Peptides against a protein of PDB entry 3HTU. Designs and how they scored, part 41

Target 1, 75 residues: chain A of PDB entry 3HTU
Amino acid sequence: RRPEEWGKLIYQWVSRSGQNNSVFTLYELTNGEDTEDEEFHGLDEATLLRALQALQQEHKAEIITVSDGRGVKFF

## One batch from the design tools (peptide; made by RFdiffusion4, then SolubleMPNN)

Design b2_p17_7_s2 (from b2_p17_7, 6 letters changed)
Fold by OpenDDE base, seed 3:
Structure b2_p17_7_s2 (fold): chain B 75 residues (1-75), chain A 17 residues (1-17)
Amino acid sequence: as target 1 above (75 residues)
Amino acid sequence: DELSKEFEERLEEEEEE
């Protein structure tokens, strides 16, 4: 899958689960308990980041980078 | 502030793993 395709799957999960406007760590999205049954569970962080960047271009997400970690907010 | 206390705590927990 292309990063954009992964982004679509991730956003679909966020939307369907009603978690828009929520903030996740990058680890939670691919390694968390809440996504264990999702296709993107276990996705490598590099590909995840590219997927989220694609969503960010569409104003569907905002990647939050801090000195002590990274996360993403979905809209 | 985009980072809530809850989010910061979750980040800290991941660092401890």
Scores: peptide ipSAE 0.346, ipTM 0.757, DockQ to the pose 0.041
Fold by OpenDDE base, seed 5:
Structure b2_p17_7_s2 (fold): chain B 75 residues (1-75), chain A 17 residues (1-17)
Amino acid sequence: as target 1 above (75 residues)
Amino acid sequence: DELSKEFEERLEEEEEE
């Protein structure tokens, strides 16, 4: 899958799952309990970032980069 | 905001693992 395709899958999950918090750590998305059954579970961080960057270009997400770590806010 | 603080807290918790 292309990063954009991964992004689509991730965003679909976010949109359909009814999450209370729209902000996720990158770890939570690919290693969290809530995504264990998702195809993108276990996705490498590099590919994840590219996927999220694609979503960011579409104004569907904002990657949060802090000295303490990274995450993403979905819109 | 509260959401941001919660996020940062989760990041810290993950680092402790």
Scores: peptide ipSAE 0.342, ipTM 0.752, DockQ to the pose 0.044
Fold by OpenDDE base, seed 2:
Structure b2_p17_7_s2 (fold): chain B 75 residues (1-75), chain A 17 residues (1-17)
Amino acid sequence: as target 1 above (75 residues)
Amino acid sequence: DELSKEFEERLEEEEEE
């Protein structure tokens, strides 16, 4: 899959999962309990980041950076 | 913002696990 395709799958999950949290750590998206049944579970961080960057270009996500980690806010 | 603060808190919790 291309990064844009991964991004689409991730965003679809965010939109339909009913999760109340719109901000995630990158670890939560690929290794968290809430995404265990999703195709993108276990996705390597590098590919995940590219997928999120694609969503960011579409104004559907914003990558958040802190001194010791990264996450993403979905819109 | 508030959501970002929550994110930072969870990130710190993950590092402590």
Scores: peptide ipSAE 0.354, ipTM 0.759, DockQ to the pose 0.046
Fold by OpenDDE base, seed 4:
Order: sequence, then C-alpha cells, then structure tokens
Structure b2_p17_7_s2 (fold): chain B 75 residues (1-75), chain A 17 residues (1-17)
Amino acid sequence: as target 1 above (75 residues)
Amino acid sequence: DELSKEFEERLEEEEEE
C-alpha cells in the first residue's frame, strides 16, 4: 500500500469509531490496544508518518511534533 | 495549545516503556 492508502484506512477507522478531533500518539495508532484489529496495526513509524502527512495535505489531520514525541489530531 | 497535559503524559509514558 502507498502512504495515501494507509492514510485512508487510518482515517476511516478514526471516523467510524467516532474519534474525530481526538489526539493520538503515533505509538497509540500502530501499537495501541484500540487498533489491534486494524490493518494498520504494526505499521512502521516512517510509513505511518507519510500516511499522516498525506492526510494533513487533505486537511484531515494535523501532525504534532514535540521534543519528546509525536502525535496527530484528526479532523 | 496543540498538546494537553494528558497527551504529554502519554508521550512521556511511552518513552519510559
């Protein structure tokens, strides 16, 4: 899958689970218990970041970078 | 702010794991 395709899957999960406007750590998205049954669980962080960047370009997400980690807010 | 205290704590906890 391309990053854009991963982004679509991630955003679909966020939307269907009613978690729009929520903020996640990148770890929570791919390693958290809440996404264990999702196709993107276990996705490497580099690919995840590219997927989220694609969503960001579509104004569906905002990547939050801090000194001690990274997260994402979905819209 | 983009980050809440709760979110920051979650990030810190992940670093400790």
Scores: peptide ipSAE 0.341, ipTM 0.757, DockQ to the pose 0.042

Design b2_p17_7_s3 (from b2_p17_7, 8 letters changed)
Fold by OpenDDE base, seed 4:
Structure b2_p17_7_s3 (fold): chain B 75 residues (1-75), chain A 17 residues (1-17)
Amino acid sequence: as target 1 above (75 residues)
Amino acid sequence: DELSELFKERKEKEELE
């Protein structure tokens, strides 16, 4: 899959999961219990980042980069 | 900023799980 394809899958999960919070750490997206059954579980962070960058270009996400990690807010 | 604070909260929660 291409990054934008991964982004689509991730965004679909976010949209359908019914979660109240739209902010995630990158780690919990691919390593968390909540995504264990998702195709993108276990995805390497580099590819994840590219996927989220694709979503960011579509104004569907904003990547959070801080000294102690990275995250994302979905819109 | 606000977004960074929200991330910090998620990060802290993650570390507690």
Scores: peptide ipSAE 0.425, ipTM 0.848, DockQ to the pose 0.043
Fold by OpenDDE base, seed 3:
Structure b2_p17_7_s3 (fold): chain B 75 residues (1-75), chain A 17 residues (1-17)
Amino acid sequence: as target 1 above (75 residues)
Amino acid sequence: DELSELFKERKEKEELE
């Protein structure tokens, strides 16, 4: 799958499930309990980041980078 | 990490509302 295709799957999950604040650390998206049954669970962070960047270009997400980690807010 | 804690705090705050 291409990064944008992964992004689509991730966003579909976010949209269908609904999450408080719609915020996640990158780790939570691919390693957390909430996504255990999703195809993108276990996805490598590099690919995840590219997927999220694609969503960001579409104004569907905002990647947050801080000194000790990264997260994402979905819209 | 700091980011995770911030997110948890936000979630907890909303859960209590």
Scores: peptide ipSAE 0.049, ipTM 0.594, DockQ to the pose 0.035
Fold by OpenDDE base, seed 1:
Structure b2_p17_7_s3 (fold): chain B 75 residues (1-75), chain A 17 residues (1-17)
Amino acid sequence: as target 1 above (75 residues)
Amino acid sequence: DELSELFKERKEKEELE
């Protein structure tokens, strides 16, 4: 799958999962318990980041960078 | 800020798992 295809899958999960929080660390998306049954679970961080960047271009996500880590907010 | 602290806490939890 291409990054934008992964992005689509991730966004579909976010939209349908009924999550109370729309802010995630990158680790939580691919290694967390909440995504264990998703196709993107275990996705390498580099590909994940590219997928999120694709979503960001579509204004569906905002990548957040802090001094000691990164996260993403979905819209 | 608050977001940074949240991520710090989550990262610490990650390290314990």
Scores: peptide ipSAE 0.190, ipTM 0.717, DockQ to the pose 0.035
Fold by OpenDDE base, seed 2:
Structure b2_p17_7_s3 (fold): chain B 75 residues (1-75), chain A 17 residues (1-17)
Amino acid sequence: as target 1 above (75 residues)
Amino acid sequence: DELSELFKERKEKEELE
């Protein structure tokens, strides 16, 4: 899959999951319990980042970079 | 900023799991 295709799958999950908090760490998206059954579970962080960058270009996400880690907010 | 604080809260939650 291309990064933008992964981004689509991730965003679809976010949209359907009914999560109240739209902010995630990158780790929990691919390694958390909530996504264990998703195709993108276990996705390498580099590919994940590219996927999120694709979503960011579409104004569907904003990547959060802080000194102690990275995350994302979905819109 | 607010986004940074929201992330910090989420990360703290992650560390407790």
Scores: peptide ipSAE 0.433, ipTM 0.852, DockQ to the pose 0.043

Design b2_p17_7_s4 (from b2_p17_7, 9 letters changed)
Fold by OpenDDE base, seed 4:
Structure b2_p17_7_s4 (fold): chain B 75 residues (1-75), chain A 17 residues (1-17)
Amino acid sequence: as target 1 above (75 residues)
Amino acid sequence: DELSQLYKEKQELEELE
C-alpha cells in the first residue's frame, strides 16, 4: 500500500470509531490496544508518518511535534 | 522514559482543547 492508502484506512478507522478531534501519539495508532484489529496495526513509524502527512495535506489531520516524539490530531 | 513523556504531553495537548 502507498502512504496515502494507509492514510485512508487510518482515517476511516478514526471516523468509524467516532474519534475525530482526538489526539493520538504515533505509538498508539500502531501499537495501541484500540487498533489491534486494524490493518495498520504494527505499521512502521516512517510509513505511518507519510500516511499522516497525506491526511494533513487534505486537512484531515495535524501532526504534532513534542519534545520526545510526535502525535496527531484528527479532524 | 520517552513513551511516558509522550503520553504526558498528549494529555497536556488534550487538556488545551
Scores: peptide ipSAE 0.067, ipTM 0.605, DockQ to the pose 0.038
Fold by OpenDDE base, seed 3:
Structure b2_p17_7_s4 (fold): chain B 75 residues (1-75), chain A 17 residues (1-17)
Amino acid sequence: as target 1 above (75 residues)
Amino acid sequence: DELSQLYKEKQELEELE
């Protein structure tokens, strides 16, 4: 899958799963309990980042990069 | 510390719902 395709799958999950919040660490998206049944679970962080960057270009996400980690806010 | 703020923000959002 291309990064954009991964981004689509991730955003579909966010939109349809009825999550309590739209803020996640990158680790939670691919290693968290909430995504264990998703195709993108276990996705390498590099590919995940590219997927999220695609979503960011579409104004569907905002990547938060800090010195001790990274997160994302979905819209 | 900065990552901790992300977790706090997440917790606050969850508590609002």
Scores: peptide ipSAE 0.070, ipTM 0.628, DockQ to the pose 0.038
Fold by OpenDDE base, seed 1:
Structure b2_p17_7_s4 (fold): chain B 75 residues (1-75), chain A 17 residues (1-17)
Amino acid sequence: as target 1 above (75 residues)
Amino acid sequence: DELSQLYKEKQELEELE
């Protein structure tokens, strides 16, 4: 899958689960309990970041980068 | 630290939802 395709799957989960306007760490999205049944569970962080960057270009997410970690807010 | 602040913000947002 391309990063844009992963982004689509992630955002579909966000929308269907009512997680819009929620904040996640990148780790929670791929390793958390809430996404255990999702295809993107276990996705490597580098690919995840590219997927989220694609969503950010569409104004569907905002990546939060801090010195000691990263997160994302979905819209 | 900054990551701790991210978790704090996350918790605050979840409480508002």
Scores: peptide ipSAE 0.064, ipTM 0.630, DockQ to the pose 0.038
Fold by OpenDDE base, seed 2:
Structure b2_p17_7_s4 (fold): chain B 75 residues (1-75), chain A 17 residues (1-17)
Amino acid sequence: as target 1 above (75 residues)
Amino acid sequence: DELSQLYKEKQELEELE
């Protein structure tokens, strides 16, 4: 799958689960309990980041970087 | 532990939201 395709799957989950405007760490998106049944569970962080960057270009997500971590907010 | 670190990181991100 292309990063854009992964982004679509991730955003679909966010929308269907009603978690728009929620903040996630990158780790919990791919390793958390809430996404265990999703196709993107276990996705490598590099590919995840590219997927989120694609969503960011569409104004559907914002990647947040702090001194000791990274996360994402969905819109 | 790892879980505690994840919650700490998430809290920091939420505070910046």
Scores: peptide ipSAE 0.079, ipTM 0.648, DockQ to the pose 0.037

Design b2_p17_8_s1 (from b2_p17_8, 9 letters changed)
Fold by OpenDDE base, seed 2:
Structure b2_p17_8_s1 (fold): chain B 75 residues (1-75), chain A 17 residues (1-17)
Amino acid sequence: as target 1 above (75 residues)
Amino acid sequence: MPKATQEDIELLRKKLE
């Protein structure tokens, strides 16, 4: 899958689960219990980041960096 | 251009601790 395609899947999950306007660590998205049944669970961080960057271009997410960690806010 | 709030930032900091 292309980054844009992964981004679509991730955003669909966020929307379906009613978690728009929520903040996640990158780890929560790919390794959390809440996403165990999602296709993007276990996705490598590099690919995840590219997917989120695609969403960011569409103003659907913002990647946040604090100290030595990263997360994302979905809109 | 949507942007995370300061509250969002602090929540993320807490999650990363």
Scores: peptide ipSAE 0.752, ipTM 0.942, DockQ to the pose 0.890
Fold by OpenDDE base, seed 1:
Structure b2_p17_8_s1 (fold): chain B 75 residues (1-75), chain A 17 residues (1-17)
Amino acid sequence: as target 1 above (75 residues)
Amino acid sequence: MPKATQEDIELLRKKLE
């Protein structure tokens, strides 16, 4: 899958689960209990970041950097 | 365009601790 395709799957999950306007660490999205049944669970962080950057271009997410860590807010 | 609030940032900070 291309980053844009992963982004679509991630955003669909966020929307269907009613978590728009929520903040996640990158780890929570791919390694958390809440996404265990999702196709993107276990996705490598580099690919995840590219997927989120694609969503960011569409104004559907914002990648946030705090100190040495990163997360994302979905809109 | 959409931007995270300071509250969002602080919440993320706590999660990353």
Scores: peptide ipSAE 0.752, ipTM 0.942, DockQ to the pose 0.882
Fold by OpenDDE base, seed 3:
Structure b2_p17_8_s1 (fold): chain B 75 residues (1-75), chain A 17 residues (1-17)
Amino acid sequence: as target 1 above (75 residues)
Amino acid sequence: MPKATQEDIELLRKKLE
């Protein structure tokens, strides 16, 4: 899958689960309990970041960096 | 041009501890 396609799957999950306007660490998004049954669970961080950047271009997410750690806010 | 709030940032900081 292309990064944009992964982004679509991730955002669909965010929307379906009613978690728009929520903040996630990159780790919990792909390794957390809440996404265990999703296709993107276990996705490598590099590809995840590209997927989120695609969503960011669409104003659907904002990648946040704080103290050497990263996360994302979904809108 | 949506933007995370300061509260969002602090929540993320807490999650990363």
Scores: peptide ipSAE 0.753, ipTM 0.942, DockQ to the pose 0.855
Fold by OpenDDE base, seed 4:
Structure b2_p17_8_s1 (fold): chain B 75 residues (1-75), chain A 17 residues (1-17)
Amino acid sequence: as target 1 above (75 residues)
Amino acid sequence: MPKATQEDIELLRKKLE
């Protein structure tokens, strides 16, 4: 899958689960219990970031860096 | 265009601790 396709899957999950306007760590998205059954669970961070960047371009997410950690807010 | 709030940022900070 291309990063944009991963982004679509991630955003679909966010929307389906009613978590728009929520904040996640990158770890929560790919390693958390809440996404264990999702195809993007276990996705490598580099690909995840590219996926989120694609969503960011669509104004559907914002990648946030705090200290040396990263997360994302979905809109 | 949409931007995270300060509350969002602080929540993330807490999650990363």
Scores: peptide ipSAE 0.755, ipTM 0.943, DockQ to the pose 0.859

Design b2_p17_8_s2 (from b2_p17_8, 11 letters changed)
Fold by OpenDDE base, seed 3:
Structure b2_p17_8_s2 (fold): chain B 75 residues (1-75), chain A 17 residues (1-17)
Amino acid sequence: as target 1 above (75 residues)
Amino acid sequence: MKKATEEDIEKLKKMLE
């Protein structure tokens, strides 16, 4: 899958689960309990980042970088 | 453009502790 396609799957999950306007660490998004049954669970962080960047271009997410790591806010 | 609030950022910081 292309990063944009992964982005679509991720955002569909966010929307279906009613978690728009929520913040996630990049780790929990692909390794957490809440996404265990999703196709993107276990996705490598590099590809995840590209997927989120695609969503960011569409104003559907913002990648947040803090001193101790990174996360994402979905809109 | 969409942007996270300071509250969102603080929440993230706590999640990363």
Scores: peptide ipSAE 0.665, ipTM 0.923, DockQ to the pose 0.828
Fold by OpenDDE base, seed 5:
Structure b2_p17_8_s2 (fold): chain B 75 residues (1-75), chain A 17 residues (1-17)
Amino acid sequence: as target 1 above (75 residues)
Amino acid sequence: MKKATEEDIEKLKKMLE
């Protein structure tokens, strides 16, 4: 899958689970219990980041970088 | 581009502790 395709899957999950306007760490998106049954569970961080960047271009997400790591807010 | 609030950022910081 292309990053854009992964982004679509991730955003679909966010939307159908009613978690728009929520903040996630990058880790919990791909390693958390809430996404265990999702196709993107276990996705490598590099690909995840590219997927989120694609969503960011569409104004559907913002990648947040703080001193302790990275996360994302979905809109 | 849409932006996270300061509250969002603080929340994330706590999640990363």
Scores: peptide ipSAE 0.667, ipTM 0.924, DockQ to the pose 0.821
Fold by OpenDDE base, seed 2:
Structure b2_p17_8_s2 (fold): chain B 75 residues (1-75), chain A 17 residues (1-17)
Amino acid sequence: as target 1 above (75 residues)
Amino acid sequence: MKKATEEDIEKLKKMLE
């Protein structure tokens, strides 16, 4: 899958689960219990980041970087 | 473009602790 395609799947999950306007760590998106049954569970961080960057271009997400790691806000 | 709030950022910091 292309990054844009992964982004679509991720955003669909966020929307369907009613978690828009929520903040996630990158880790919990791909390794958390809440996404265990999703196709993007276990996705490598590099690919995840590219997917989120695609969403960011669409103003559907913002990648947040802090001293202890990275996360994402979905809109 | 849409942007996370300071509250969002602080929440993330706590999540990463």
Scores: peptide ipSAE 0.666, ipTM 0.924, DockQ to the pose 0.863
Fold by OpenDDE base, seed 1:
Parts: sequence; structure tokens; C-alpha cells
Structure b2_p17_8_s2 (fold): chain B 75 residues (1-75), chain A 17 residues (1-17)
Amino acid sequence: as target 1 above (75 residues)
Amino acid sequence: MKKATEEDIEKLKKMLE
């Protein structure tokens, strides 16, 4: 899958689960219990980042960088 | 583009502790 395709799957999950306007760490999106049944569970962080960057271009997400790591807010 | 709020950023900081 291309990053844009992963982004679509991730955003679909966010929307269907009613978690728009919420914040996640990058780790919990691919390693957390809430996404265990999703196709993107276990996705490497580099590919995840590219997927989120694609969503960011569409104004559907913002990648947030702080001193202790990164997260994302979905819109 | 859309921007996270200060509250969002503060929440993230706590999640990453």
C-alpha cells in the first residue's frame, strides 16, 4: 500500500470510531489495544508518518512534535 | 491548515511522559 492508502484506512478508523478531534501518540495508533483488529496495526512508524503527512496535506490531521516525541490530532 | 490547541499539545506531553 502507498502512504496515501494507509492514510485513508487510518482516517476511516478514526471517523468510524468517533475519535475525530482527538490526540494520539504515534505509538498507540499502531501498537495500542484499540487498533489491534485494524489492518494498520503493526505498521512501521516511518510508513505511518508518511501516511499521516498525506492526511495533513488534506487538512485531516496535524502531526505534533514535542520534546518527548510525536503525536497526531485528527480533524 | 488546521491547528491543534494548546490543550491538545499539553495532553500529548502527558501521554508521552
Scores: peptide ipSAE 0.665, ipTM 0.924, DockQ to the pose 0.839

Design b2_p17_8_s3 (from b2_p17_8, 10 letters changed)
Fold by OpenDDE base, seed 1:
Structure b2_p17_8_s3 (fold): chain B 75 residues (1-75), chain A 17 residues (1-17)
Amino acid sequence: as target 1 above (75 residues)
Amino acid sequence: MKKATQEDIEKLKEMLK
């Protein structure tokens, strides 16, 4: 899958689960219990980042960087 | 583009501790 395709799957999950306007760490998106049944569970963080960057270009997400790591807000 | 709020950023900081 291309990053844009992963982004679509991730955003579909966010929308279906009613978690728009919420914040996640990058780790919990691919390693957390809430996404165990999703196709993107276990996705490497580099590919995840590219997927989120694609969503960011569509104004559907913002990647947030702080001193202790990164996360994302979905819109 | 859309922007996270300061509250969002503070929440993320707590999650990453």
Scores: peptide ipSAE 0.705, ipTM 0.933, DockQ to the pose 0.840
Fold by OpenDDE base, seed 3:
Structure b2_p17_8_s3 (fold): chain B 75 residues (1-75), chain A 17 residues (1-17)
Amino acid sequence: as target 1 above (75 residues)
Amino acid sequence: MKKATQEDIEKLKEMLK
């Protein structure tokens, strides 16, 4: 799958599960309990980042970087 | 453009501890 396609799957989950306007660490998005049954669970972080960047271009997410790591806010 | 609030950022910091 292309990053844009992964982005679509991720955002579909965000919308279906009512997680819009929520913040996630990049780790929990692909390794957490809440996404265990999703196709993107276990996705490598590099590809995840590209997927989120695609969503960011569409104003559907913002990647946040702080001292201890990165996360994402979904809109 | 959409942008996270300072509150969102602080929440993330707590999650990363």
Scores: peptide ipSAE 0.705, ipTM 0.932, DockQ to the pose 0.845
Fold by OpenDDE base, seed 2:
Structure b2_p17_8_s3 (fold): chain B 75 residues (1-75), chain A 17 residues (1-17)
Amino acid sequence: as target 1 above (75 residues)
Amino acid sequence: MKKATQEDIEKLKEMLK
């Protein structure tokens, strides 16, 4: 899958689970219990980041970087 | 463009501890 395609899957999950306007760590998106049954569970961080960057271009997400790691806000 | 709030950022910091 292309990054844009992964982004679509991720955003669809965020939307249908009612978690828009929420903040996630990158880790919990791909390794958390809440996404265990999703196709993007276990996705490597590099690919995840590219997917989120695609969403960011569409103003659907913002990648947040702090001293202890990275996360994402979905809109 | 849409942007995370300071509250969002602080929440993330707590999540990463």
Scores: peptide ipSAE 0.706, ipTM 0.933, DockQ to the pose 0.864
Fold by OpenDDE base, seed 4:
Structure b2_p17_8_s3 (fold): chain B 75 residues (1-75), chain A 17 residues (1-17)
Amino acid sequence: as target 1 above (75 residues)
Amino acid sequence: MKKATQEDIEKLKEMLK
């Protein structure tokens, strides 16, 4: 899958689960219990970032970087 | 362009502790 396709899957999950306007760490998105049954579970961080960047271009997400790591806000 | 709020940032910081 291309990053944009991963982004689509991720955002579909966010929307279906009612997580719009929520903040996630990158870790919990791909390694958390809440996404265990999703295809993007276990996705490598590099690909995840590219997927989120695609969503960011569509104004559907913002990648947030702080001193202790990164996360994402979904819109 | 959408942007996270300061509250979002603080929440993330707490999540990463």
Scores: peptide ipSAE 0.710, ipTM 0.934, DockQ to the pose 0.872

Design b2_p17_8_s4 (from b2_p17_8, 10 letters changed)
Fold by OpenDDE base, seed 5:
Structure b2_p17_8_s4 (fold): chain B 75 residues (1-75), chain A 17 residues (1-17)
Amino acid sequence: as target 1 above (75 residues)
Amino acid sequence: MPKATEEDIELLRKMLE
């Protein structure tokens, strides 16, 4: 899958689960219990970041960097 | 265009600790 396709899957989950306007660490998106049944669970961080960047271009997410860590807010 | 709030950022900071 292309990053854009992963982004679509991720955002669909966010929307379906009603978690728009929520903040996530990158880790919990791909390694957390809440996404265990999602296709993007276990996705490598590099690909995840590209997927989120695609969503960011669509104003559906903002990647946040604090100190040495990263997360994302979905809109 | 949409932007995270300071509260969002602080929440993330705590989540990463």
Scores: peptide ipSAE 0.723, ipTM 0.937, DockQ to the pose 0.888
Fold by OpenDDE base, seed 2:
Structure b2_p17_8_s4 (fold): chain B 75 residues (1-75), chain A 17 residues (1-17)
Amino acid sequence: as target 1 above (75 residues)
Amino acid sequence: MPKATEEDIELLRKMLE
């Protein structure tokens, strides 16, 4: 899958689960209990970042960097 | 251009601790 395709899957999950306007760590998105049944569970961080960057270009997400790591807010 | 709030950022800091 292309990054844009992964982004679509991730955003669909966020939307369907009613978690728009929520903040996630990158880790919990791909390794958390809430996404265990999703196709993007276990996705490598590099590919995840590219997917989120695609969503960011569409103004559907913002990647947030803090001292101890990264996360993302979905809109 | 939607943007995370300061509250969002602080929440993320706590989540990453």
Scores: peptide ipSAE 0.720, ipTM 0.936, DockQ to the pose 0.884
Fold by OpenDDE base, seed 1:
Structure b2_p17_8_s4 (fold): chain B 75 residues (1-75), chain A 17 residues (1-17)
Amino acid sequence: as target 1 above (75 residues)
Amino acid sequence: MPKATEEDIELLRKMLE
């Protein structure tokens, strides 16, 4: 899958689960219990980041960088 | 266009601790 395709799957999950306007760490998106049944569970962080960057271009997410690492807010 | 709030950023900071 292309990053844009992964982004679509991730955003669909966010929307269907009613978690728009929520903040996630990158780790919990792909390794957390809440996404265990999703196709993107276990996705490598590099590909995840590219997927989120695609969503960011569509104004559906913002990647947040703090001294402790990175996360994302979905809109 | 949409932008995370300061509260979002602080929440993330705590999540990453």
Scores: peptide ipSAE 0.721, ipTM 0.936, DockQ to the pose 0.858
Fold by OpenDDE base, seed 3:
Structure b2_p17_8_s4 (fold): chain B 75 residues (1-75), chain A 17 residues (1-17)
Amino acid sequence: as target 1 above (75 residues)
Amino acid sequence: MPKATEEDIELLRKMLE
């Protein structure tokens, strides 16, 4: 899958689960309990970042860096 | 143009601790 396609799947999950306007760490998005049954669970962080960057271009997410960690807010 | 709030950033900071 292309990063844009991963982004679509991730955002669909966010929307369907009613978690728009929520903040996630990159780790919990792909390794957390809440996404265990999603296709993007276990996705490598590099590909995840590219997927989120695609969503960011669409104003559907913002990647946030604090200290040495990263997360994302979905809109 | 949507932007995370200061509260969002602080929450993320706590999540990463």
Scores: peptide ipSAE 0.721, ipTM 0.936, DockQ to the pose 0.877

